Peptides against a protein of PDB entry 4KTY. Designs and how they scored, part 231

Target 1, 266 residues: chain A of PDB entry 4KTY
Amino acid sequence: YVLNDIGVIFYGEVNDIKTRSWSYGQFEDGILDTCLYVMDRAQMDLSGRGNPIKVSRVGSAMVNAKDDEGVLVGSWDNIYAYGVPPSAWTGSVDILLEYRSSENPVRYGQCWVFAGVFNTFLRCLGIPARIVTNYFSAHDNDANLQMDIFLEEDGNVNSKLTKDSVWNYHCWNEAWMTRPDLPVGFGGWQAVDSTPQENSDGMYRCGPASVQAIKHGHVCFQFDAPFVFAEVNSDLIYITAKKDGTHVVENVDATHIGKLIVTKQI

## One batch from the design tools (peptide; made by RFdiffusion4, then SolubleMPNN)

Design b2_p30_3_s3 (from b2_p30_3, 17 letters changed)
Fold by OpenDDE base, seed 5:
Structure b2_p30_3_s3 (fold): chain B 266 residues (1-266), chain A 30 residues (1-30)
Amino acid sequence: as target 1 above (266 residues)
Amino acid sequence: SKVDKALEQEKKEYEATNKDVESIAYFKPE
C-alpha cells in the first residue's frame, strides 16, 4: 500500500465493472518535493506534518483547487477546452509536476483523478493508502443521511426541489493510521476524499473518517462520518410534490446506495 | 413503476447530455 507505484482503479457501473491502470509514481523525481510544496501551500507547520490525521485532512483539501488554489480543478460538464480531459490522464506524476511548475491548479479531474493524485500524495508521505470505488454513491447535500428525490405528479424528477444526487460510481481513498482522538478500535483504515463534494467546516474536504466507525453506525466521530456514511448507506426517499404543495412519500429504497464497494488488495 | 420510470429517464437524459463524462451524478439539481 506504500511501495506499489502502479495501481488499478475500478469504475463504470455495478453490473459492468471496469478497470483502469493508474501510475502513482510516488518515487519519481520531483514528486516528494511537490508533496512537500503542497503542504507548504497549505501553510502546514512542521509538527503537523508528522500527524497522519492532519496530513490526510490537509491533503483532502489541497488535492482539489477549491478554497486554496490546490492541485486539481474538477469538471463534469464535458467542456475541457482549457486543459486536459479527465480521461486522458494515466497517472499522478504529470499532474503533480505541472502543479509544482506552474504553481496553479491543473485542469481537469474527476473522482478517479482526484483519488489517484491523493493516493500518490499519501503514499509519498509514508501513509498506507488505497483507492476505493463505491457504486451508486450518494451525495447528501442537506446532512440528513438520506437521498430525498422529489417527483412531480407525472413521475418526472423535480430538479428544483431535489438537492441530493447519486453518482453512478465514486472513488475516494482509505488511509491507514491510528486514531488516538477516537475510542479504542476505530483506528486502521480511514476514509478520506479529495473530490470537492461538500464543505466541511469551511473547506471542501472530507475525512479522515473511521471505516470501522462507519460500519458500526458511529457517525458522531470526526471527521465527516455522517457524509461518508450517507455515501454508502443512505436510503432513497421518493417524494411526490403535489400541485397543492403537499408532499407524499411514494417509496423508500434501502438497497440502491452503496451496492458494491471495491478496492484492489495489492 | 413511477419510481423506476423517473430513475431511468433521469439517467438517460444525463447520459445523453454528458456522454463523454465517465463519472455522472443522477438526479442533478438545477
Scores: peptide ipSAE 0.330, ipTM 0.819, DockQ to the pose 0.515
Fold by OpenDDE base, seed 1:
Structure b2_p30_3_s3 (fold): chain B 266 residues (1-266), chain A 30 residues (1-30)
Amino acid sequence: as target 1 above (266 residues)
Amino acid sequence: SKVDKALEQEKKEYEATNKDVESIAYFKPE
């Protein structure tokens, strides 16, 4: 994984899976220096830079611009007049070099751009990493491990009653590391996500969350396991909000979220 | 059904706001 400088990212719809090439460029001139610069901007202690747990968590925070003037500014409003449209990027190199030279966040990214840049960051620092794509990826905003969908009495959706949402697809990273801070068996692949979705202990970051722990329903282990679990395994709860203020559960769908999780095997 | 209607409504709202398919955040009916 570390030696591969060109990858494939899965995107699109579960019924229309698409692939795009992404140049990670971890060996190109200036890229390693930029990754070190990112850790410098994060004011990361030198003693922690050899710990993949700390490095991946810091990288998760710094690849997005929120909180700390990190690498990428996200945009999902289809207005990209003040930068580069997310779809125009073909690799991490131009983004990272622009960040290093300008010392300002680069515009703009979406999930696969965040994941691509984060993958370069991890690989540059010797952490085996890959990009995973989750189709029908839930965004649990209230940390209740369910995706709430509110309906009016007439059946129309009331989007004001919840901030929960579902991405048709979402990309994040898995990083390989030992987890001495967790029980035996929960090392290996760890989910980390640099797309700014939720605040985690004061910063927009996510992970590392043990993939093995999540697969076995263990959401009590650090970091952000409940959020990652919800992305791949939330129940859709359809709730009718009645005029009298009462809520009635109309339906529960336990099969919709996380219908397909894809990663390139290299 | 109410579920199908809800999913379709979310998709339509998303499509109205986001013409770039890669700008994602919606439910798909099925």
Scores: peptide ipSAE 0.160, ipTM 0.708, DockQ to the pose 0.356; fails the geometry check
Fold by OpenDDE base, seed 4:
Structure b2_p30_3_s3 (fold): chain B 266 residues (1-266), chain A 30 residues (1-30)
Amino acid sequence: as target 1 above (266 residues)
Amino acid sequence: SKVDKALEQEKKEYEATNKDVESIAYFKPE
């Protein structure tokens, strides 16, 4: 169990690492109640609430507002007129309490906000959790375990040929739990992500994915291991799209994605 | 090279559109 109420979140760029303080507030009045309320809104069975696998998966879905009117609305368009800019948040407490009182999604979050709130949620429910920042984090949109970068014949990037993208940084969570549903050795830290990135079996959620499994290239294990693997270990494939419709691989970079993964030790 | 040109292009685009260093954005690698 993590008792630290204030944490540090790493962000920025790999060559300019920045830190911000985040107050988790897992012991503040009303926060545990709000976390229970979140599970109630998810219509989570009581029997599942004691299972960290189910709880973390539900949490990954419910901390974002997509699909289920969860806690946070994401916004990346730099227009935050109808809420609080993501950078203005300093902790989870105000967000969670607003959600509980309004019973409506709170605006707005980005990855570190999602991760911060999700960290509070996990800790409140007795799941050891930490925030992880991955620099040059890949977003594999087509589930091919590679990051495709398409180039025109003139060398210009054609961003329309793929939805694959790279975050300068991305924050998600690792939750500590046993994984009896996986082979022996794949318990421990599990990657979970509440930032809405990809649909996972009908909902914007991610994980729990075994960190050990990912580390050893085992992407066949539930949940969302291929996506998490791609975030940290995708090869960049530079592909020239020729006018005749053919694709030519110009270069492969296996070192760029997941160049640095940073977390504060619990 | 084509790759270098592409990376430079994406970098410039990123820098032009993403002024908030605290925000996250999709971009092509540098």
Scores: peptide ipSAE 0.030, ipTM 0.645, DockQ to the pose 0.418
Fold by OpenDDE base, seed 3:
Structure b2_p30_3_s3 (fold): chain B 266 residues (1-266), chain A 30 residues (1-30)
Amino acid sequence: as target 1 above (266 residues)
Amino acid sequence: SKVDKALEQEKKEYEATNKDVESIAYFKPE
């Protein structure tokens, strides 16, 4: 099959969907070599490089700079003075080539940049991949598969008690592979995410998580299925923290998270 | 509702402080 080297990434709000072009450039000179270099930096053995499960998991870790001096440094604080603002990137090529040349993490990325670079990485290594955008994407910080939003008595959010968060949108990747490590039927598309969100067994990485397993509520399967499940299917639980220390559930919203999931077919 | 007001307030506060951030995290912990 022929892989597309230019794609569209969805972003914005659920009621104001936007698109941006992204050049993956998986066939550009030096890009494959850079992807191999990324695996070298990860100290991935040669035998594992033929396994899409291992490759996608390593890629999930290495596309972000955390833990391992990987490709991209994330920034969400409006301070981009020491690099390129995330919105200025138009494709993966410049990022990957800079990483290969400098041998230092590239600044800066946000979710669509991570997803774009990761998509290039996967495709370069022969793994079919696409970008997925989830509107109202939950970040479950305490692994309870729900979003606990604490409110003050006056209705303001208690940010000290609230540990979970919701992205207006979040981008990650789906990679196509067989999953011989899972029961029959859970191969195919696997969710993988290189945006550093949660620690997974010692590293900021996520996946591969079987999309079919998640759709059927099977969160017990490796890797990181509970986290990915929560991203798309968490209930919002609004809890009023009273001054006397008691907690009262004000509302449960089962429709807010994962309001819209958009992906482009390969 | 109280919940709707809280959500809207949180969104507005984040947008006001993070103008150049396209991906916005609501209810971000301190």
Scores: peptide ipSAE 0.170, ipTM 0.771, DockQ to the pose 0.517

Design b2_p30_3_s4 (from b2_p30_3, 16 letters changed)
Fold by OpenDDE base, seed 3:
Structure b2_p30_3_s4 (fold): chain B 266 residues (1-266), chain A 30 residues (1-30)
Amino acid sequence: as target 1 above (266 residues)
Amino acid sequence: SKVAKAEAQMAAEYAATNKDVEEIAQFLPA
C-alpha cells in the first residue's frame, strides 16, 4: 500500500468494468518535495504533519484547486482548451512536478486523476492508501442521505428542483490510520476524497471518514461520514412536485446507488 | 408508471451523454 508505485484504477460501467494503469511515482525525484510543498501551501503547522488524520484531510483539500490554489482543476464538460485533458494523464508525477514548478493549479482532472494524485500524496507521506471505485456513485448536495429526484406531474424529471446527481462511477481513496478521535474499532481504512464535490466546514474536502463506521451505519463521526455514506448507500427518492406546491413520494429505490465498490488488492 | 418513465429518461440521458465522450470520462445525467 506504500511501496507499489504503479496501480490500477477501475472505471467504466458496472456491467463492463474497465481498468487503467496509473503511475503513482511516489519515489520519483521531486515528488516528496512537492508533497511537502503542498503542505507548505496549505500552511499546515509542523505539529500536524505527523498526524495522518490532519494530513489526509489537508491533502483532500489541497489536491483540488478550489479554495486554496491546490493541485488540480476539475473539468467535466469535455472542453479542455486551457490545459491537458484528464484522459491524457498517465500518472501523478507530471502533475505534481508541474504544480511545483508553476506554483499554479494544473488543468485538468476528473475523479481518477484526483484519486491518483492523492494516492501519491498519501503514500509519499507514509500513509498506506488505495483507490476505490464506486459505480453509480451518489452526490448528495443537501446532506439528507437521499437522492431526491423531483418529477413533474407528467413523470418528466424536474431538473430545476433536482439538485442531487449520480456519477456513472466515482473514484476516491482509502487511507489506513488509527482514529484516536473516534471510539475503538473505527480505525483502519478511512475514506478520503480530493475530487471537489461538497463543502466540508468551509472547504471542498472529504474525510477521513471511518469505513467501518459507515459500513455499520454510523454517520455521526467526523469527518464527512454522511456524505460518504450517501455516495454508496443513498436511496433514490422519486418525488412528484405538484402544481400546488406539495410533494408526493412516488417510490423509493434502495438498489440503484453503490452497486459495486472495487479496489485493487495490494 | 411515473417512476418507470423517470428511470427510462435517466437511462436515455446517460446513454446520450456517454455516446460522444471518452470511455474513461465521468458523467452525470445530462
Scores: peptide ipSAE 0.333, ipTM 0.850, DockQ to the pose 0.356
Fold by OpenDDE base, seed 2:
Structure b2_p30_3_s4 (fold): chain B 266 residues (1-266), chain A 30 residues (1-30)
Amino acid sequence: as target 1 above (266 residues)
Amino acid sequence: SKVAKAEAQMAAEYAATNKDVEEIAQFLPA
């Protein structure tokens, strides 16, 4: 989880799982220096750089360009005119070295690119890390632990009211650390995510969220446990929005989200 | 049913969105 410089990332569909090789390159020249530079750009205190909780949270913010001119600009519109298409990247090294050289965000990334670069960052700094893939990954944008699908009276989806969404798949990272800030038993693997999805206390970042806490429904534990929980376990709620402003629940689907979570066992 | 119609619509939107996108790309309903 620290020493391997080449990895495998799972993607595709739950019924057609595919893999992509990714070169983390944490031992390549200039990569560690770039990771330190990233923390410098974040204006992270030296005292905090030895704390994996702080480091992973800062990393989740800085690997994306939002808020702080971090490493990667995300794009999902299939138009990548001013950079490199996400699929063209084969590893973290070129991205990190470009960022260090240009001192500007690198274009473009999607979830596996974010996760790949973030994995390099964590491993460079001695934090055991792995990439996980969630199929049918929910994006709860109002922190209610539900995927609210609003319907017109005729049954068509109301796209104006429906703000929540589901990725076909999503990749994020798990980082291994103790959690002295949490009750006993909630250390170990922590979910962290650098793909910009939701604002977390003022910045696009996510985690560390205790995997054990998520597994047992303890969404009150910092950081961003409700969001991570919703990604893997939210119910789809079909709601008819009537003209009089009332809402009627048509159905609840508890089986759609988080059908499979996959990670490579090293 | 209303829900079945919505499910079919979302599935169609996924298919349409993914048709012209690279295989590895993430996608959301249109």
Scores: peptide ipSAE 0.311, ipTM 0.835, DockQ to the pose 0.348; fails the geometry check
Fold by OpenDDE base, seed 5:
Structure b2_p30_3_s4 (fold): chain B 266 residues (1-266), chain A 30 residues (1-30)
Amino acid sequence: as target 1 above (266 residues)
Amino acid sequence: SKVAKAEAQMAAEYAATNKDVEEIAQFLPA
């Protein structure tokens, strides 16, 4: 098979879907060397490099700079004075080559930049991969599979108590592999995410989580299935926090999160 | 309702956050 070196990434709002091109450049000079360098920085042994489960998990950690001086520094504050604005990147090649030459994290990225670079990394190492976009993507930070919105008694949102959040959109990757560590039928596409969102057993990484497992609600399967499940299928819970410390559930919205999941065929 | 009020508030905060940001940028609730 021949992997495409140019892709399409979906972004925007669910009612106003937009696309942009992204050059993966997995065949460009120096890119394979850089991917190997990334694995060297992660101190992966040779045996692990042949395992797509280990490679994709390490990649999800190393494409972000957190914990391990990985490839990209994320920024969402609309202030990009010390680097390149996320929107200015057109592909993975410049980012990866800069990382290789400087040996320092590259600034800056948001989800589509992380996903683009991670897609290049996976494809370069022979792992079939694609980018997936989820509209109204939840970020559950307490692993309860709910998006808890806390309200004052007067109906105003209590921002101090409300810790969970919802992205207008978020994109991550799916990687194709067998999963001998899971029951039969849960191989195939695996969700992996390099955007630093939540700590997973000691570092900011996510996956591989079986798409089939997520689809069928098997959140007990490694890795990070509860988090990925929550991104696409968590309920939005409105809770009134009373002055006496009691909580009252005002409403449950099961339709708000994960309204649309889009990907381009490889 | 409380929920309707909260939704309106969140929508307003989202709109305010999105006002001066690039179209492709990800947005969290304000």
Scores: peptide ipSAE 0.367, ipTM 0.862, DockQ to the pose 0.342; fails the geometry check
Fold by OpenDDE base, seed 1:
Structure b2_p30_3_s4 (fold): chain B 266 residues (1-266), chain A 30 residues (1-30)
Amino acid sequence: as target 1 above (266 residues)
Amino acid sequence: SKVAKAEAQMAAEYAATNKDVEEIAQFLPA
């Protein structure tokens, strides 16, 4: 999880699983320097740089360009006119070296690119890390642990009433660390995500969230456990929005979100 | 049913969505 410099990232659809190779290149010239530079740009205190909790949280913020002119600009519009299409990247090295050289955010990334670069960042700094792919991954925008689907009285979907969305697939990272800030048993793999999805205490970042805690339904522990829980276990709630402003629950589907979670076991 | 209609609409939207875009708002698989 630290020594491997080439990996496999799962993507595509649950019924058409695809894989792509990704060169992490954590040992390539200039990459460690760039990771240190990223922490410098984040103005991270020296005392925190040895703490994987702080490092992974800062990394989740800085691998995306939002808020702090971090590494990658996300784009999902299939245009990518002013940079490199996300699908054209083959590894982290070119991205990180471009960032270090230009000192400006690199265009463009999507989830697997964010996860790839973040994986390099974590591994460079001695944090065991892997990429996780979740198929039908929920984006809970209103922090209610459910995916709201609003319907008009005539049954037509009204997508304007919610900002909740679903990724056909989403990639994030798991980082291995102890969690002395949490009760015993919630160390180990921690979910961290650098794809800018939701604001977490003032910045677009996510985690570290205890995988063990989430697996057992504990979402009360820092950081961002409710969001990560919702990504993998949100119920679809079909809600009729009536003209009088009242809401009626039509159905609940507990099986749609998080149908498959895949990670490379190396 | 209302839910079935919604599922059909979301499935159609999913089918029409560009496969290179990873985010699909309120969709069900076809």
Scores: peptide ipSAE 0.222, ipTM 0.758, DockQ to the pose 0.462

Design b2_p30_4_s1 (from b2_p30_4, 15 letters changed)
Fold by OpenDDE base, seed 5:
Structure b2_p30_4_s1 (fold): chain B 266 residues (1-266), chain A 30 residues (1-30)
Amino acid sequence: as target 1 above (266 residues)
Amino acid sequence: SEIDEILKLMEEIQRQKGIEIFQKLVEEKK
């Protein structure tokens, strides 16, 4: 989880799982310097840099360009005219070195690119880390821990009322650390995500959220446990919006979100 | 062109999100 400089990222759909190689390159020339530079840009004090909780949380913020001129600009609209399409990247090294050289955010990334770069950042700093892919990954926009799908009376989705969204897959990271700030037993793997999705206490960041806590439904534990919980455990709520303005729950599906979570063993 | 190939690959990598997935799920339950 620290020594491997080449990894595998899972993507696609739950019924059509695909893989791609990713070069982390945490030992390449200039990469450690770049990781330190990232922490400098985040204005981390020296004491905080030794704390994997703080480092991973700052990393989740800084790997994306939002708020703080971090490493990567996300793009999901197939418009990549002013940079590199996310699919063209094959590893973290070129991205990080470009960021260090230009001192400007690099264009463009999507979840696997964010996860790849973030994995390099964590491993470079001695934090065991891996990439995790969640199929049918929920994006809860209203913090109710469910996916509300509003339907017209004809059964079609009402896009105006439906605010929540789901990714066919989403990649984030798990980082290994102790959590002295949590009760005993909730250390180990912590979910952290650098893909900008939701604001977390003023910044686009996510985690560290205890995987064990999430598995046991402890969404009150810092950081961002409700959001991560929703990504993997949200129920799909099908709601018919009647013409008279009333809403009727037609169906609840607890099986689709987080249908499969995959990570490489090494 | 190389760009076209990259764009096609992108479509393969990130095919569906949001409402498109919901609509598909709705259709599957009918």
Scores: peptide ipSAE 0.220, ipTM 0.802, DockQ to the pose 0.237
Fold by OpenDDE base, seed 2:
Structure b2_p30_4_s1 (fold): chain B 266 residues (1-266), chain A 30 residues (1-30)
Amino acid sequence: as target 1 above (266 residues)
Amino acid sequence: SEIDEILKLMEEIQRQKGIEIFQKLVEEKK
């Protein structure tokens, strides 16, 4: 995992899975220096830099520009006049080197770009990492482990009340580490995500969340396990808001979220 | 299907949220 400098990222739709190559370039000149610079910008204590839990959590915050002038600015509006379109990137190296030289966030990224850069960061620092693509990825804004979709009486979605969202696909990372802060058996792959989605204790970051813990329903484990769990296994709850202010559950769909999770084996 | 339309709308909501989050940053650096 650490030694692979070229990868394949899965994206698209569950019924139309697409792939793209991505050059991680963790061994390229200046990349390690840039990763160290990222940790410097985060003002990370030296004692924490050897701890993959802390490093991955800091990385999840710093790969996005939000809060801390991190590496990448996200954009989803299809207007990229002030930077590079997310689809134009072919690897992490140019992004990281631009960040290092300019000392300003690089424009622009979307989930696979964030995941690609984050994968480079992790691997560069000796943390085994891979990219995971989840199709029909849920975004739980209220951390209730379900996707609440509010409907008008006519059956149309009330966008004002509907805070939760579903992505066509989302890419994040899994990082391999021991978790001495968790019960025995919940080390190994940890979900981490640098795409800015929700605040985790005041910053746009996510993880590390134990994949084993999530698989076994242990959503109480740090960090951000409820959020990650919701991304992969939320129920869609269709709720009609009545005029009297009451809410009625119209339907529950447990089949749409997390239909397919794809990652490279190596 | 109705579900498909809802999912598309949710995707759009998420897109708009992303725009709101980062648009300010882009304008500040313009």
Scores: peptide ipSAE 0.006, ipTM 0.272, DockQ to the pose 0.053
Fold by OpenDDE base, seed 3:
Structure b2_p30_4_s1 (fold): chain B 266 residues (1-266), chain A 30 residues (1-30)
Amino acid sequence: as target 1 above (266 residues)
Amino acid sequence: SEIDEILKLMEEIQRQKGIEIFQKLVEEKK
């Protein structure tokens, strides 16, 4: 989880799983210096740089460009006119070195690019890390731990009322660390995510959230456990918005979200 | 042909993109 320089990232759809190679390059020249530079840009105190909890949380914020001129600019519009299309990247090295050289955010990334770069960052700093792909990944926008899908009377989605979203797939990271700030047993793998999805206490960041805590339904522990829980275990609530202004729950699906979670074992 | 290869590449690129799928889910429930 630290020594592997090349990895595999899973993507696509649950019924058509795809894989892509990704070069992490955590041992390449200039990469460690760049990771240190990232923490410098974050104005992270030296005392905190040895704490994987703080480092992973800062990393989740800084790998995306939002808020703090971090490493990667996300784009999903399929234009990418002012940079490199997300699909063109094959590894983290070129991205990180460009960031260090230009001192400006690099364009462009999507979830697997964010996860790849973040994985390099974590591993470079000695934090064991892996990439996780979740198929049918929920994005809870209103923090109610469910996906509210509003429908018109004709059965089509009401996009104005529907604030939540579901991705066909989403990639994030798990980092291994002790959690002395949590009760015993909630150390180990921690979910962290650098793809800008939701604001967490003023910044686009996510985690570290205890995987063990989430598996046991504990969402009260820092950081962002409710959001991560929702990504993998949200119920789909289908609500018909009637013309008279009333809302009627038509269906509840508790089996669709987080249908398949995949990670490389090595 | 060259055109066929380009089309296949474009399709592959599109499959790499994460997309919202609410409408698809709704259709499956009908």
Scores: peptide ipSAE 0.175, ipTM 0.735, DockQ to the pose 0.118
Fold by OpenDDE base, seed 4:
Structure b2_p30_4_s1 (fold): chain B 266 residues (1-266), chain A 30 residues (1-30)
Amino acid sequence: as target 1 above (266 residues)
Amino acid sequence: SEIDEILKLMEEIQRQKGIEIFQKLVEEKK
């Protein structure tokens, strides 16, 4: 989880799982320096740089460009004229070195690119890390632990009534660390996500959230446990929006979100 | 052919992207 500089990222759909190679390159020249530079840009105190909790949280914020001129600019509109299409990246090295040299955010990334770069960042700093792919990944925008799917009376989705979304797949990272700030047993793998999805205490960041805590339904623990829980265990609530403005729950599906979560075994 | 290879590449690139699937979920429910 630290020494492996080439990885596999899972993507696609649950019924058509695909893999891509990703070069983390944590040992390449200039990469460690760039990771330190990232922490410098975050104005992270030296004392905190030895704390994987703080480092992973800062990393989740800084790997995306939002808020703090971090590493990667996300783009999902299929228009990449002002940079490199997310699919063109094959590893973290070029991205990180470009960031270091230009001192400007690099365009563009999507979830696997964010996860790849974040994985490099974590590993460079001695934090065991892996990429996780969640199929049928929920994005809870209103923090209600539900995926509200609004339907018109004709059965078509009304995307204007909610900012919630479900992705065919989403990639994030798990970082290994102790959690002295949590009850015993909730150390180990922590979910962290650098893809800018939701604001967490003023910044687009996510985690570290205890995987064990989430698995046991404990969403009260810092950081961002409710959001991560929702990604993997939200109920799908199908709501028909009536013409009169009333909402009627038509169906609840508690089994669809987080149908499959996969990571490379090392 | 070269065109076929380009098309396959484009399709693969498209499949790499994450997509919202609310509509798909609704269709599967029906």
Scores: peptide ipSAE 0.248, ipTM 0.775, DockQ to the pose 0.117

